# Ledger of designs, part 261: peptides against a protein of PDB entry 5EIB

Target 1, 366 residues: chain A of PDB entry 5EIB
Amino acid sequence: VDLEPGTMDSVRSGPFGQIFRPDNFVFGQSGAGNNWAKGHYTEGAELVDSVLDVVRKESESCDCLQGFQLTHSLGGGTGSGMGTLLISKIREEYPDRIMNTFSVMPSPKVSDTVVEPYNATLSVHQLVENTDETYCIDNEALYDICFRTLKLTTPTYGDLNHLVSATMSGVTTCLRFPGQLNADLRKLAVNMVPFPRLHFFMPGFAPLTSRGSQQYRALTVPELTQQMFDSKNMMAACDPRHGRYLTVAAIFRGRMSMKEVDEQMLNVQNKNSSYFVEWIPNNVKTAVCDIPPRGLKMSATFIGNSTAIQELFKRISEQFTAMFRRKAFLHWYTGEGMDEMEFTEAESNMNDLVSEYQQYQDATAD
Target 2, 366 residues: chain A of PDB entry 5EIB as posed
Amino acid sequence: VDLEPGTMDSVRSGPFGQIFRPDNFVFGQSGAGNNWAKGHYTEGAELVDSVLDVVRKESESCDCLQGFQLTHSLGGGTGSGMGTLLISKIREEYPDRIMNTFSVMPSPKVSDTVVEPYNATLSVHQLVENTDETYSIDNEALYDICFRTLKLTTPTYGDLNHLVSATMSGVTTCLRFPGQLNADLRKLAVNMVPFPRLHFFMPGFAPLTSRGSQQYRALTVPELTQQMFDSKNMMAACDPRHGRYLTVAAIFRGRMSMKEVDEQMLNVQNKNSSYFVEWIPNNVKTAVCDIPPRGLKMSATFIGNSTAIQELFKRISEQFTAMFRRKAFLHWYTGEGMDEMEFTEAESNMNDLVSEYQQYQDATAD

## One batch from the design tools (peptide; made by RFdiffusion4, then SolubleMPNN)

Design b2_p24_7_s2 (from b2_p24_7, 12 letters changed)
Fold by OpenDDE base, seed 3:
Structure b2_p24_7_s2 (fold): chain B 366 residues (1-366), chain A 24 residues (1-24)
Amino acid sequence: as target 1 above (366 residues)
Amino acid sequence: MKRLYPGRRPLAEGGTDIISLNVG
């Protein structure tokens, strides 16, 4: 789904364009211009019914629909504004289905779009209320991984999207292969989300290795396990050491010893025990899938529900507040029919979310 | 813990199918 026809033509002409049904390409004629309000109230609102008709048709073709998965950017007007409108409308029509998102968080290191903090804050407000599970994929973390770990001097959107794709493939492994832990979105939600509003995940993927080091790096279960729990490997720009894990899932792929996986997962939990809440029993889950990713002998994917995710929301909130206090660019949003009160409500809800994460970080076993 | 969303219908039994949307 896009508000710009040119993006759709690129996807359709691309190597994967034939995977999608032609009728499932829904596009507008006028883009959102990086404005959440255009995506949510005007241009996106004109297109939303056409998307919902496709969603209904696809839903009717499902033997047993478990839920929806939406991938979007929170910095751009279409992904943020129209994406959250679609989430709201789908949630209204399918209240008993799981809503899962892959939400790409904006960063000033990656984009010069000045209004991204508004788009992100307004989007997070919608995600708190209308999603069950949200993978926070932070462009800042992706850039830092590309630059520091992968040794890319000038990271491109292609390099970032490669990390996104690897992560998405990893976290969906249990959904695509039968007999795994968290084999459905509901089981994932039950295991990963102890509190309804605290459904934002920091993902990670291993191995991450620079091209120059790939030939010299052995892929071992200990190395994968160590890399997954490294703060530098998180796809959200948060340090897990500044918070506590509420829940963790680790998904190993490839032919490996389950015994070795269990031993390494126990060792890493024991080594990092201070970074877990003590009042959630059995809060680390491990899955092993014998099928490796394409081009790798083995991999591991990390899903963390950590109170350290508040660092990401604080960063966005600080950027938002700095602009909003000056009323910068507000007329572009209000001119699309948005109320200024929606900004203050979104800011408040994000700050409440941060406070909730902090409360559970500071909570002790009574 | 069972996510009791107040006022939400119990989430239907675990399905097999996921509808995926890419937006923007």
Scores: peptide ipSAE 0.476, ipTM 0.785, DockQ to the pose 0.326; fails the geometry check
Fold by OpenDDE base, seed 4:
Structure b2_p24_7_s2 (fold): chain B 366 residues (1-366), chain A 24 residues (1-24)
Amino acid sequence: as target 1 above (366 residues)
Amino acid sequence: MKRLYPGRRPLAEGGTDIISLNVG
């Protein structure tokens, strides 16, 4: 789905364009111009019914619908505005189905779009209320991984999208291969989300290796486990050591010993015990899938529900506040039918979310 | 693990199919 027709042509002409049904391409004629309000109230609102008709048709073709997955950017007007509109409308129509998102968080390191903090804050407000599970894929973290870990001098969108794709492939492993932990979205939510509002995940992927070092790196279960819990491998720009894990899922792929995985997972938990809440028993879950990702012998994917995710929201909030205090570009949003109150409500709800994460970080078993 | 505070409607039990949307 896009408000710009040119993106759809690129997908259709791309290597994977034939995987999608032609009728499942829904596009507008006028883009959102990086404006959440244009995506949510005007251009996106004109297109939303056409998307919902496709969603209904696909839902009717399902034997047993679990729920929905939405991939979107929170910096752009279409992904943020129209994406959150679609989430709301789908939630209204399918209230008993899981809403899962892959939400790409904006970063000034990747984009010069000045209004991204508004789009992100307005989106996070909607995601808090209308999603069950949100993978926070942070362009800040992706850029830092590309630059620092992968040793790319000039990271491209292609390099970032490769990390996104690896992460998405990793976290969906249990959904695609029967008999695994979290084999459905509901089980994932039950295992990962102890509190309904605290459903924002820090994903991570291992191995991450520079091109020059790939040939010299042995892929072992200990190495994957150590790298997966390293803050430098997190796809969200948060340090888990500044918070506490509420829940963790680890998904190993490839032929390996389950016993060795369990031993390494126990060791990493014990070593990092101070970074877990003590009042949630059995809060680490592990899965092993014998099928490796393409081009690797083995991998590990991390899903963390950590109170450290508040660092990401604080970053966005600080950027938002710096613009909003100056009323910078507000007329672009209000001109599309938004009230200034919606900005303050979104800011408040995101700050409440930060406070909730902090409360549970500081909570004791006593 | 159970959700400690399941505030919303009971989630449908089971399911095999997931509808995926890419937006923007």
Scores: peptide ipSAE 0.470, ipTM 0.799, DockQ to the pose 0.304
Fold by OpenDDE base, seed 2:
Structure b2_p24_7_s2 (fold): chain B 366 residues (1-366), chain A 24 residues (1-24)
Amino acid sequence: as target 1 above (366 residues)
Amino acid sequence: MKRLYPGRRPLAEGGTDIISLNVG
């Protein structure tokens, strides 16, 4: 789905262009202009029915539909505005199906689009209400990983998208290969989401290694485990040491000893016990898939539900508040039919979410 | 339209489909 036709031609001409049915391409004539309201209420609203018709047709062709997976950017008007409109409409039509998202969080380090805090805040409000699982992929964290860990002097969107793709491949491993932990979206939700609103995940991937050091690094289970729990490897810009893990899933890929994985996972939990809530028993899940990712002997993918994710939402909220207090660019949104109250409601709900994470961070076993 | 991926049928025996959408 895109409001711009030019993106579709790029995807069609790309190396994966033929993987998709021609009929599953729905596009508008004019983009959202980085405006959430244009994506949600005007241009996106004109296109949404044609997308829903395709979704219905694909749903009818499924033997057993688990749910939906949506990938979008929260900084851009189409991904944020039209993406959340689609989530809402799909949730309305399929209320018993899981809604999973890969939501790319905007950062001023990556984009100069001044209205991204509005688009992100308005989107997070919709994601809190209408998704069951959201992977927070933060452009700030991706940039920092590219620069600090991968030693890229000038990270590109291609470099960021490579990390996103590796992570998406990692977290979906259990869904793609039989006999795994979290083999369906509902089992993932049961294991990862102890409270319905607290469904925002911090993904991570290991190994992350610079091109210059790849030749010298032996990939071992201890190294993968240590890197996976390192705050510098989180693809959401928050420090897990500033919060507590509610739940964790670790997905190892490649030929390795399950015994060694279990030992290392126990060791890392014991070493980091202060960073887990004590009142959720068995809150760390581990899976091992013998099939490595392409080009690696082994990998580990991390999924964390941590109260430290509030740092990401606080960053967005601070940026939002600084703009909204000045009514900066607000007329671009109100001109598309939005009320100023929708901004205040979205800000309030995101602040409530932050407060909920803090409450569970401070909770003790009764 | 960023591609509606027809759900990759999980290779899991359970035959459960996921519809994937890319937006924007």
Scores: peptide ipSAE 0.482, ipTM 0.783, DockQ to the pose 0.223; fails the geometry check
Fold by OpenDDE base, seed 1:
Parts: structure tokens; C-alpha cells; sequence
Structure b2_p24_7_s2 (fold): chain B 366 residues (1-366), chain A 24 residues (1-24)
């Protein structure tokens, strides 16, 4: 789905264009121009019914629909504004189904789009209310991984998207292969989300290896386990050591010993015990899928529900506040029918979310 | 504080199919 027709032509002409049904391409004529309000109230609102008609048709073709997954950017106008509109409308129509998102967080290291903090803040407000689980894929973290870990001198969108795709493939492993822990979106939500509003996940992937070091790196269960818990392997720009894990899922892929995985997972939990809440028993879940990812013998994917995710929201909030105090570009949003109050409400709700994470970080067993 | 189960919305018991949307 896009408000710009040119993106659809790029997808259609791409190596995977034939995987999508032609009728499932829904596009507008006028892009959102990096404006959330255009995506949510004007241009996106004109297109939303056409998307919902496709969603209904696909839902009717399902034998047993468990839910939805939406991939979008929070920095742009379409992904943020229209994406959150679609989430709201799908939730209204399918209130008993899971809403899962892969939400790409903006970074000034990756994009020069000045209004991204507005789009992200307005989107986070919608995601808090309308999703059941949200993977926070942070362009800040992706850039830093590409530059520092992968040793790419000039990270490209292709390099970032490779990490996104690896992460998405990793976290969806249990959904795609039978007999795994978290085999459905509901089980994932039950295991990962102890509090309904605290459904934002820090994904991570291992191995992350530079091309120059790849030949010298053994892929072992201990190394994967250690890297998966390393802050440098997180796809959200948060340090888990600055917070506490509420819940964790680890998904191993490839031929490995379940016993070795369990031993290494126990060791890493014990080593990092101070970074877990003590009042949620059995809050680490592990799965092993015998099918490796393409091009790797083995991998590990991390899903963390950590109070450290507040660092990401604080970053966005600080950027938002710096712009909003100056009323910078507000006329672009108010001209699309938004009130300044909607900005204040979105900021407040994101700050409340940060406060909730902090409250549970500081909570004791007593 | 023990794990409070604040009222989660009722969710369907399961399913096999996931509809995927890519937006933007």
C-alpha cells in the first residue's frame, strides 16, 4: 500500500513482484509528502476503504485468520499516517484478531526529513492503543550496526533493509514453521506482553559479522547466545543494561543441540540476572527451529520486552518537543484538519508510556 | 509488585493465517 504510484511499480518490477497478487496493490495518486496528517486524514483517508476491501477479501480466503502484521515507517507520511489509520480501521472491524507491527523508527542519521519526530510521535500514540505487539526497528540502531559492526563506511537503505529482513525472518520463524514456541501471534502476545500498553519489542539478530571477519568467525551456540544479548546487536537504539527485561524470547535456527541451547540460555540469564525483573517468573522463552536462514548454518533472533525501550521514546520525545515548542511546520498538519491539541495528546501519551516503563523498571517483588 | 494481568482485550483462540500489509 502506498500513496505514491511509483513505489508500486518498483515493487512490481522487483525480484519478488510476482509473489504479490496484482489486485493487492493499492496506491494513491498524491503522496503524503512526509506529513502524517495527509496519510491519516486526507490522502490516506480517501484510499483506506480500497485497502479495507482487499483486507476483507483476503480475510474471507483464510481458513483460520489469527491476525494481521503491518510493516511501516514512522518517519514518512504514508507509513506513519495511513499505516496507523489502517491499524485503527482493521482493529475496529476485527477486534478479536491480533495486530502485529514492524514499525521502523526514524533517525536523523538516516534521513534529513525534519518532520519525522511529529510523524513518529503521532504514530506511537496510535500504536500504544491499537496494536497488540510492535517490533521497534530503529534506523538509529540499524545505521550503527552497519557502520560499527558490519564495518560499512557508508550504510545504504539496502544495508538497513537487509537487517530488517533478517530480523523479520527471525521473529516470524515460529509462525512459519510448525511445532515451535510462540507458534501463533496470540501465544507470542501472551508470553511477551505482561501489560497491554507495554507491547513494544527490541528485536536483535545474531550473527552480525563484517564481510572481512566472516571467514574467521565460527558460528557456535555460545557465540550466538552471547551476541543475541549484546546491546550492539539490538535493532532498537537502547541499552538493555539501562533497563530491565520484562520478557524475552530467543529463536535459534539451524541444526544444533537443544541441550546446548538451554545451557547457554541459562548461563546468559544468570550472567545478566540484574537486567531481568524478578517478579515475572519464567520470563525467558527459547525456541529451536532446525531450518537455518538462507546463507547461514545457524542464527539466533532475540525479542526483548525491556523497560530500556523508553530510551527510544525519550529520543523521539526530545526531538518532538524541540520542534513543537517553536511551532515548526505545524501549519502543514493543521492545514490537513489536525488540531494542535492532537500533538499535545500524542506527546502526553508517549510520555505516559515512558513513565509506565520506568514504574515497572523500579518495581520490586515486595 | 506481582504480575498484574490488567484487562487485555478478548482475543481469538488462534488461527493459521496472517494477513500481511506493507504500507509506504
Amino acid sequence: as target 1 above (366 residues)
Amino acid sequence: MKRLYPGRRPLAEGGTDIISLNVG
Scores: peptide ipSAE 0.482, ipTM 0.808, DockQ to the pose 0.297

Design b2_p24_7_s3 (from b2_p24_7, 10 letters changed)
Fold by OpenDDE base, seed 4:
Structure b2_p24_7_s3 (fold): chain B 366 residues (1-366), chain A 24 residues (1-24)
Amino acid sequence: as target 1 above (366 residues)
Amino acid sequence: MKSSLPGRRPLAEGGTDIISLNVG
C-alpha cells in the first residue's frame, strides 16, 4: 500500500513483484508529503476503504485467520499516518485478531525530514492503543550497525533494508517453521507481553560481520549468544544495561546442539542476571530451527521486551518537544484537519508509556 | 504496599493464517 504510485511500480517491476497478487496493489496519486495528517485524515482516508476491501477479501480466503502483520515507517507520512489509520480500522473490524507490526523508527542520521518526530510521536500514540506486538526497528541503530560494525563508510537504504529483512526473517522463524516456540502470534504475545501496553520489542540479530571479516569468522553458538545480547547487535538504539528485561525470546537457526544452546543461554542469563526482572519466572524462551538463513551456516535472533526501550521513546519525545514548543510546521498538520490537542495527547501517552516502563524497571519482588 | 501489576488483556483466539501489509 502506498500513496505514491512510483513506489508501487518499482515493487511490481522488481524481482519479487510477481509474488504479490495484482489486485493487492493499492496506491494513491498524491502522496502524504511526509505529513502524518495527510496519511491519517485526508489522502490516506480516501484510500483506506479500498485497502479494507482487499483485507476483507484476503480474510475471507483464510482457513483460520490469526491476525495481521503490518510493516511501515514512522518517519514518512504514508507509513505513519495511513499505516496507523489502517491499524485502527482493522482493529475495529477484527477486534479478536492479533495486530503485529514492524515499525521503523526515524533518525536524523538517516533522513533530513524535519517533521519525523511529529510523525513518530503521533504513530506511537496509535501503536500503544491499537497493536498487540510491535517490533521497534530503529534507523538510528541500523545506521550505527552499518557504519560502526559493518564498516560501511556511506550506509545506503539498501544496507539498512538488508538488516531489516534479516531481522524480520529471524523473528518470524517460529511462525514459518512448525514445531517451534511461539508458533503463532497469540503464543508470542502470551510469552512476550506481560502487560498490554508494554508490547514494544527490541529485536537483535547475530552474526553482524563486516564484508572483510566474514571469511575469518567462525560461527559458534557461544559467539552467537554473546553477540545477540550485545547492545551493538540491537536493531533499536537502546542499551539493555540501562534497563531490565521483562521477557526475552532467542531464536537460533542452523545445525547446532540444543544442549550447547541451553548451556550458553543459561550462562548469558546468569552473567546478565542484574538486567532481568526477578518477579517474572521463566522469562527467557529459546527456540532452535535446523534450517539456516540464506547465506549463513547459523544465526541467532533476539526479541527483547526491555524497559530500556524507553531510551528510544525519550529520544523521539525530546525531538518532538523541541519542535512543538516552537509550533514549528504545526500549520501543515492542522491544515489537514488535526487539532493541536492531538499532539499534546500523543506526547502525554508516550511519556506515560516511558513512566510505566520506568515503574516496572524499579519494581522489586517484595 | 503490593503494587498490583495490571492484569493481562484477553488474547485473541489462535489461528493459522497471517495477512501481511506493507505500507509506504
Scores: peptide ipSAE 0.473, ipTM 0.790, DockQ to the pose 0.274
Fold by OpenDDE base, seed 1:
Structure b2_p24_7_s3 (fold): chain B 366 residues (1-366), chain A 24 residues (1-24)
Amino acid sequence: as target 1 above (366 residues)
Amino acid sequence: MKSSLPGRRPLAEGGTDIISLNVG
């Protein structure tokens, strides 16, 4: 789904364009112009019914619908504004189905779009209320991984999107292959989300290795396990050591010993025990799928629900506040039918979310 | 009894199918 027809043509002409049904391409004539309000109230609102008709048709073709998975950017106007509109409308129509998102967080290191803090804050407000599970994929963290870990001098969107794709493939492993932990979205939500509003995950993928060192690095269970819990491997720009894990899931892929995985997972939990809440028992879940990802002998994918994710929201909030106090670009949003109050409500709800994470970080077992 | 997490909406039983949307 896009408000820009040119993006759809690029997808259609791409190496995977034929995997999608032609009728499942829904596009507008006028892009959102990096404006959430255009995506949510005007241009996106004109297109939303056409998307919902496709969603209904696909839902009717399902034998047993679990829920929805939406991938979008929170920096742009379409992904943020129209994406959150779609989430709201799908939630209204399918209130008992899981809403899962892969939400790409904006960063000034990756994009020069000045209004990204508005688009992100307005989107997070919607995601808090209307999603059950949100993978926070932070362009800042992706850039830092590409530059520092992968040793890419000039990271591209292609390099970032490769990390996104690897992560998405990893976290969905249990959904795509039978007999796994978290084999459905509902089980994932039950295991990962102890509190309804605290459903924002920091993902990670291992191995992450520079091209020059790939040939010299053994892929071992200990190395994968150690890399997954490294702060530099998180695809959200927060340090897990500044917070506490509420819940963790680890998904290993490839031919490996379950015993070795369990031993290494126990060792890493013990080593990092200060970074877990003590009042949620058995809050680490591990899965092993014998099917490796393409081009790797083995991998591990990390899903963390950590109170450290508040660092990501604080970064966005600080950027938002710095613009909003100056009323910078507000007329672009109010001109699309938004009230200034909606900015204040979105800021407030994101700050409340930060406060809730902090409360559970500071909570002790009685 | 699977402890229903307080304040969570009723979730459907586990299904097989997931509809994926890419937006923007």
Scores: peptide ipSAE 0.474, ipTM 0.798, DockQ to the pose 0.290
Fold by OpenDDE base, seed 5:
Structure b2_p24_7_s3 (fold): chain B 366 residues (1-366), chain A 24 residues (1-24)
Amino acid sequence: as target 1 above (366 residues)
Amino acid sequence: MKSSLPGRRPLAEGGTDIISLNVG
């Protein structure tokens, strides 16, 4: 789905364009211009019914619908504005289905779009209310991984999107291969989301290795386990050591010993015990899939529900507040029919979310 | 056992299919 026709032509002409049904391409004539309100109230609102008709048709073709998975950017007007409109409308029509998202968080290191803090804050407000599970994929973290870990001097969108794709492939492993932990979106939500509003995940992927070091790196279960718990491997720009894990899932792929995985997962939990809440029993889940990812012998994917995710929301909130105090660019949003009160409501709800994460970070077992 | 998310409305049991949307 896009408000720009040129993006759809690029997808259709791309190496994977044929995997999508032609009728499932829904596009507008006028882009959102990086404006959430244009994506949510005007251009996106004109297109939303056409998308919902496709969603209904696909839902009717399902034997047993679990839910929905939406991938979008929170910096751009289409992904943020129209994406959150779609989430809201799908939630209204399918209130008993899981809403899962892959939400790409904006970063000034990656984009010069000055209004991204508005688009992100307005989107997070919608995601708090209307999603059950949200993978936070932070362009800040992706850039830092590309630069520091992969040793790319000038990270490109192609390099970032490669990390996104690897992460998405990793976290969806249990959904795509039978007999795994979290084999459905509901089981994932039950295992990962102890509190309804605290459904924002820090994903991570291992191995991450620079091209120059690939030939010297052994892929072992201990190395995968150590790397996926390293703050430098998190796809969200948060340090887990500044918070506490509420829940964790680890998904191993490839031919490995389940015993060795269990031993290494126990060792890493014991080593990092101060970074877990003690009042959620059995809060670490492990899965092993014998099918490796393409081009790797083994991988591990990390899913963390950590109170350290508040660092990401604080960063966005600080940027938002600095713009909003100046009334910068507000007329672009109000001109699309948005009320200024929605900015203050979104800011408040995101600050409440941060406060909730902090409360559970500071909670002790009585 | 109907798996409900704590403090949310009960979600429908089970499911095999996931509808995926890419937006923007």
Scores: peptide ipSAE 0.484, ipTM 0.792, DockQ to the pose 0.301
Fold by OpenDDE base, seed 3:
Structure b2_p24_7_s3 (fold): chain B 366 residues (1-366), chain A 24 residues (1-24)
Amino acid sequence: as target 1 above (366 residues)
Amino acid sequence: MKSSLPGRRPLAEGGTDIISLNVG
């Protein structure tokens, strides 16, 4: 779904364009211009019914619909504004289905779009209320992984999107292969989300290896386990050591010993025990799928629900507040029919979310 | 005090299919 027609032609002509039904390409004529309100109230609102008609048709064709997954950027106008409008409308129509998102967080290291803090804050407000599971994929963290770990001198959107795709493939492994832990979105939500509002996940992927080092790297269960718990491998720009894990899932792929996986997962939990809440029993879940990802012998994907995710929201909130206090660019949003009060509500709800994460971080077993 | 976990909305049981949307 896009507000720009040229994006659809690029997808259709791409290597994977044929995997999508032609009728499932819904597009507008006028882009959102990096404006959430244009995506949510005007251009996106004109297109939303056409998307919902496709969603209904696909839902009717499902034997047993468990839920929805949406991939979007929170920095742009279409992904943020129209994406959150779609999430709201789908939640209204399918209140008993899981809403899962892959939400790409903006970073000044990746984009010079000055209004991204508004788009992100307004989006997070919608995601808090209307999603059950949100993978926070932070362009700040992706850039840092590309630059520091992958040794890419000038990371591109292609390099970032490669990390996103690897992560998405990793976290969806249990959904695509039967007999695994978290075999459905509901089981994932039950295992990963102890409190309904605290549904924002820190994803990670291993192995992450620079091209020059690939030939010298062994792929072992200990190395994968160590790397996926490394703060430098987190695809959200927060340090897990500054918070506490509420829940963790680890998904291994490839031919490996379950015993070795269990031993390494126990070792890493014991080594990092101070970074877990003690009052949630059995809060680490492990899955192993014998089918490796394409081009790798083995991989591990990490999903963390950590109170450290508040660092990501604080970064966005600080940027938002610095702009909003100056009333910078507000007329671009209010001119699309948005109320200035919605900015204050979104800021408040994000600050409440940060406070809620902090409360559970500081909570002790009574 | 029994901390009543706020009742999660009853999610439909036993679904197999996921509808995927890419937006933007």
Scores: peptide ipSAE 0.470, ipTM 0.781, DockQ to the pose 0.282; fails the geometry check

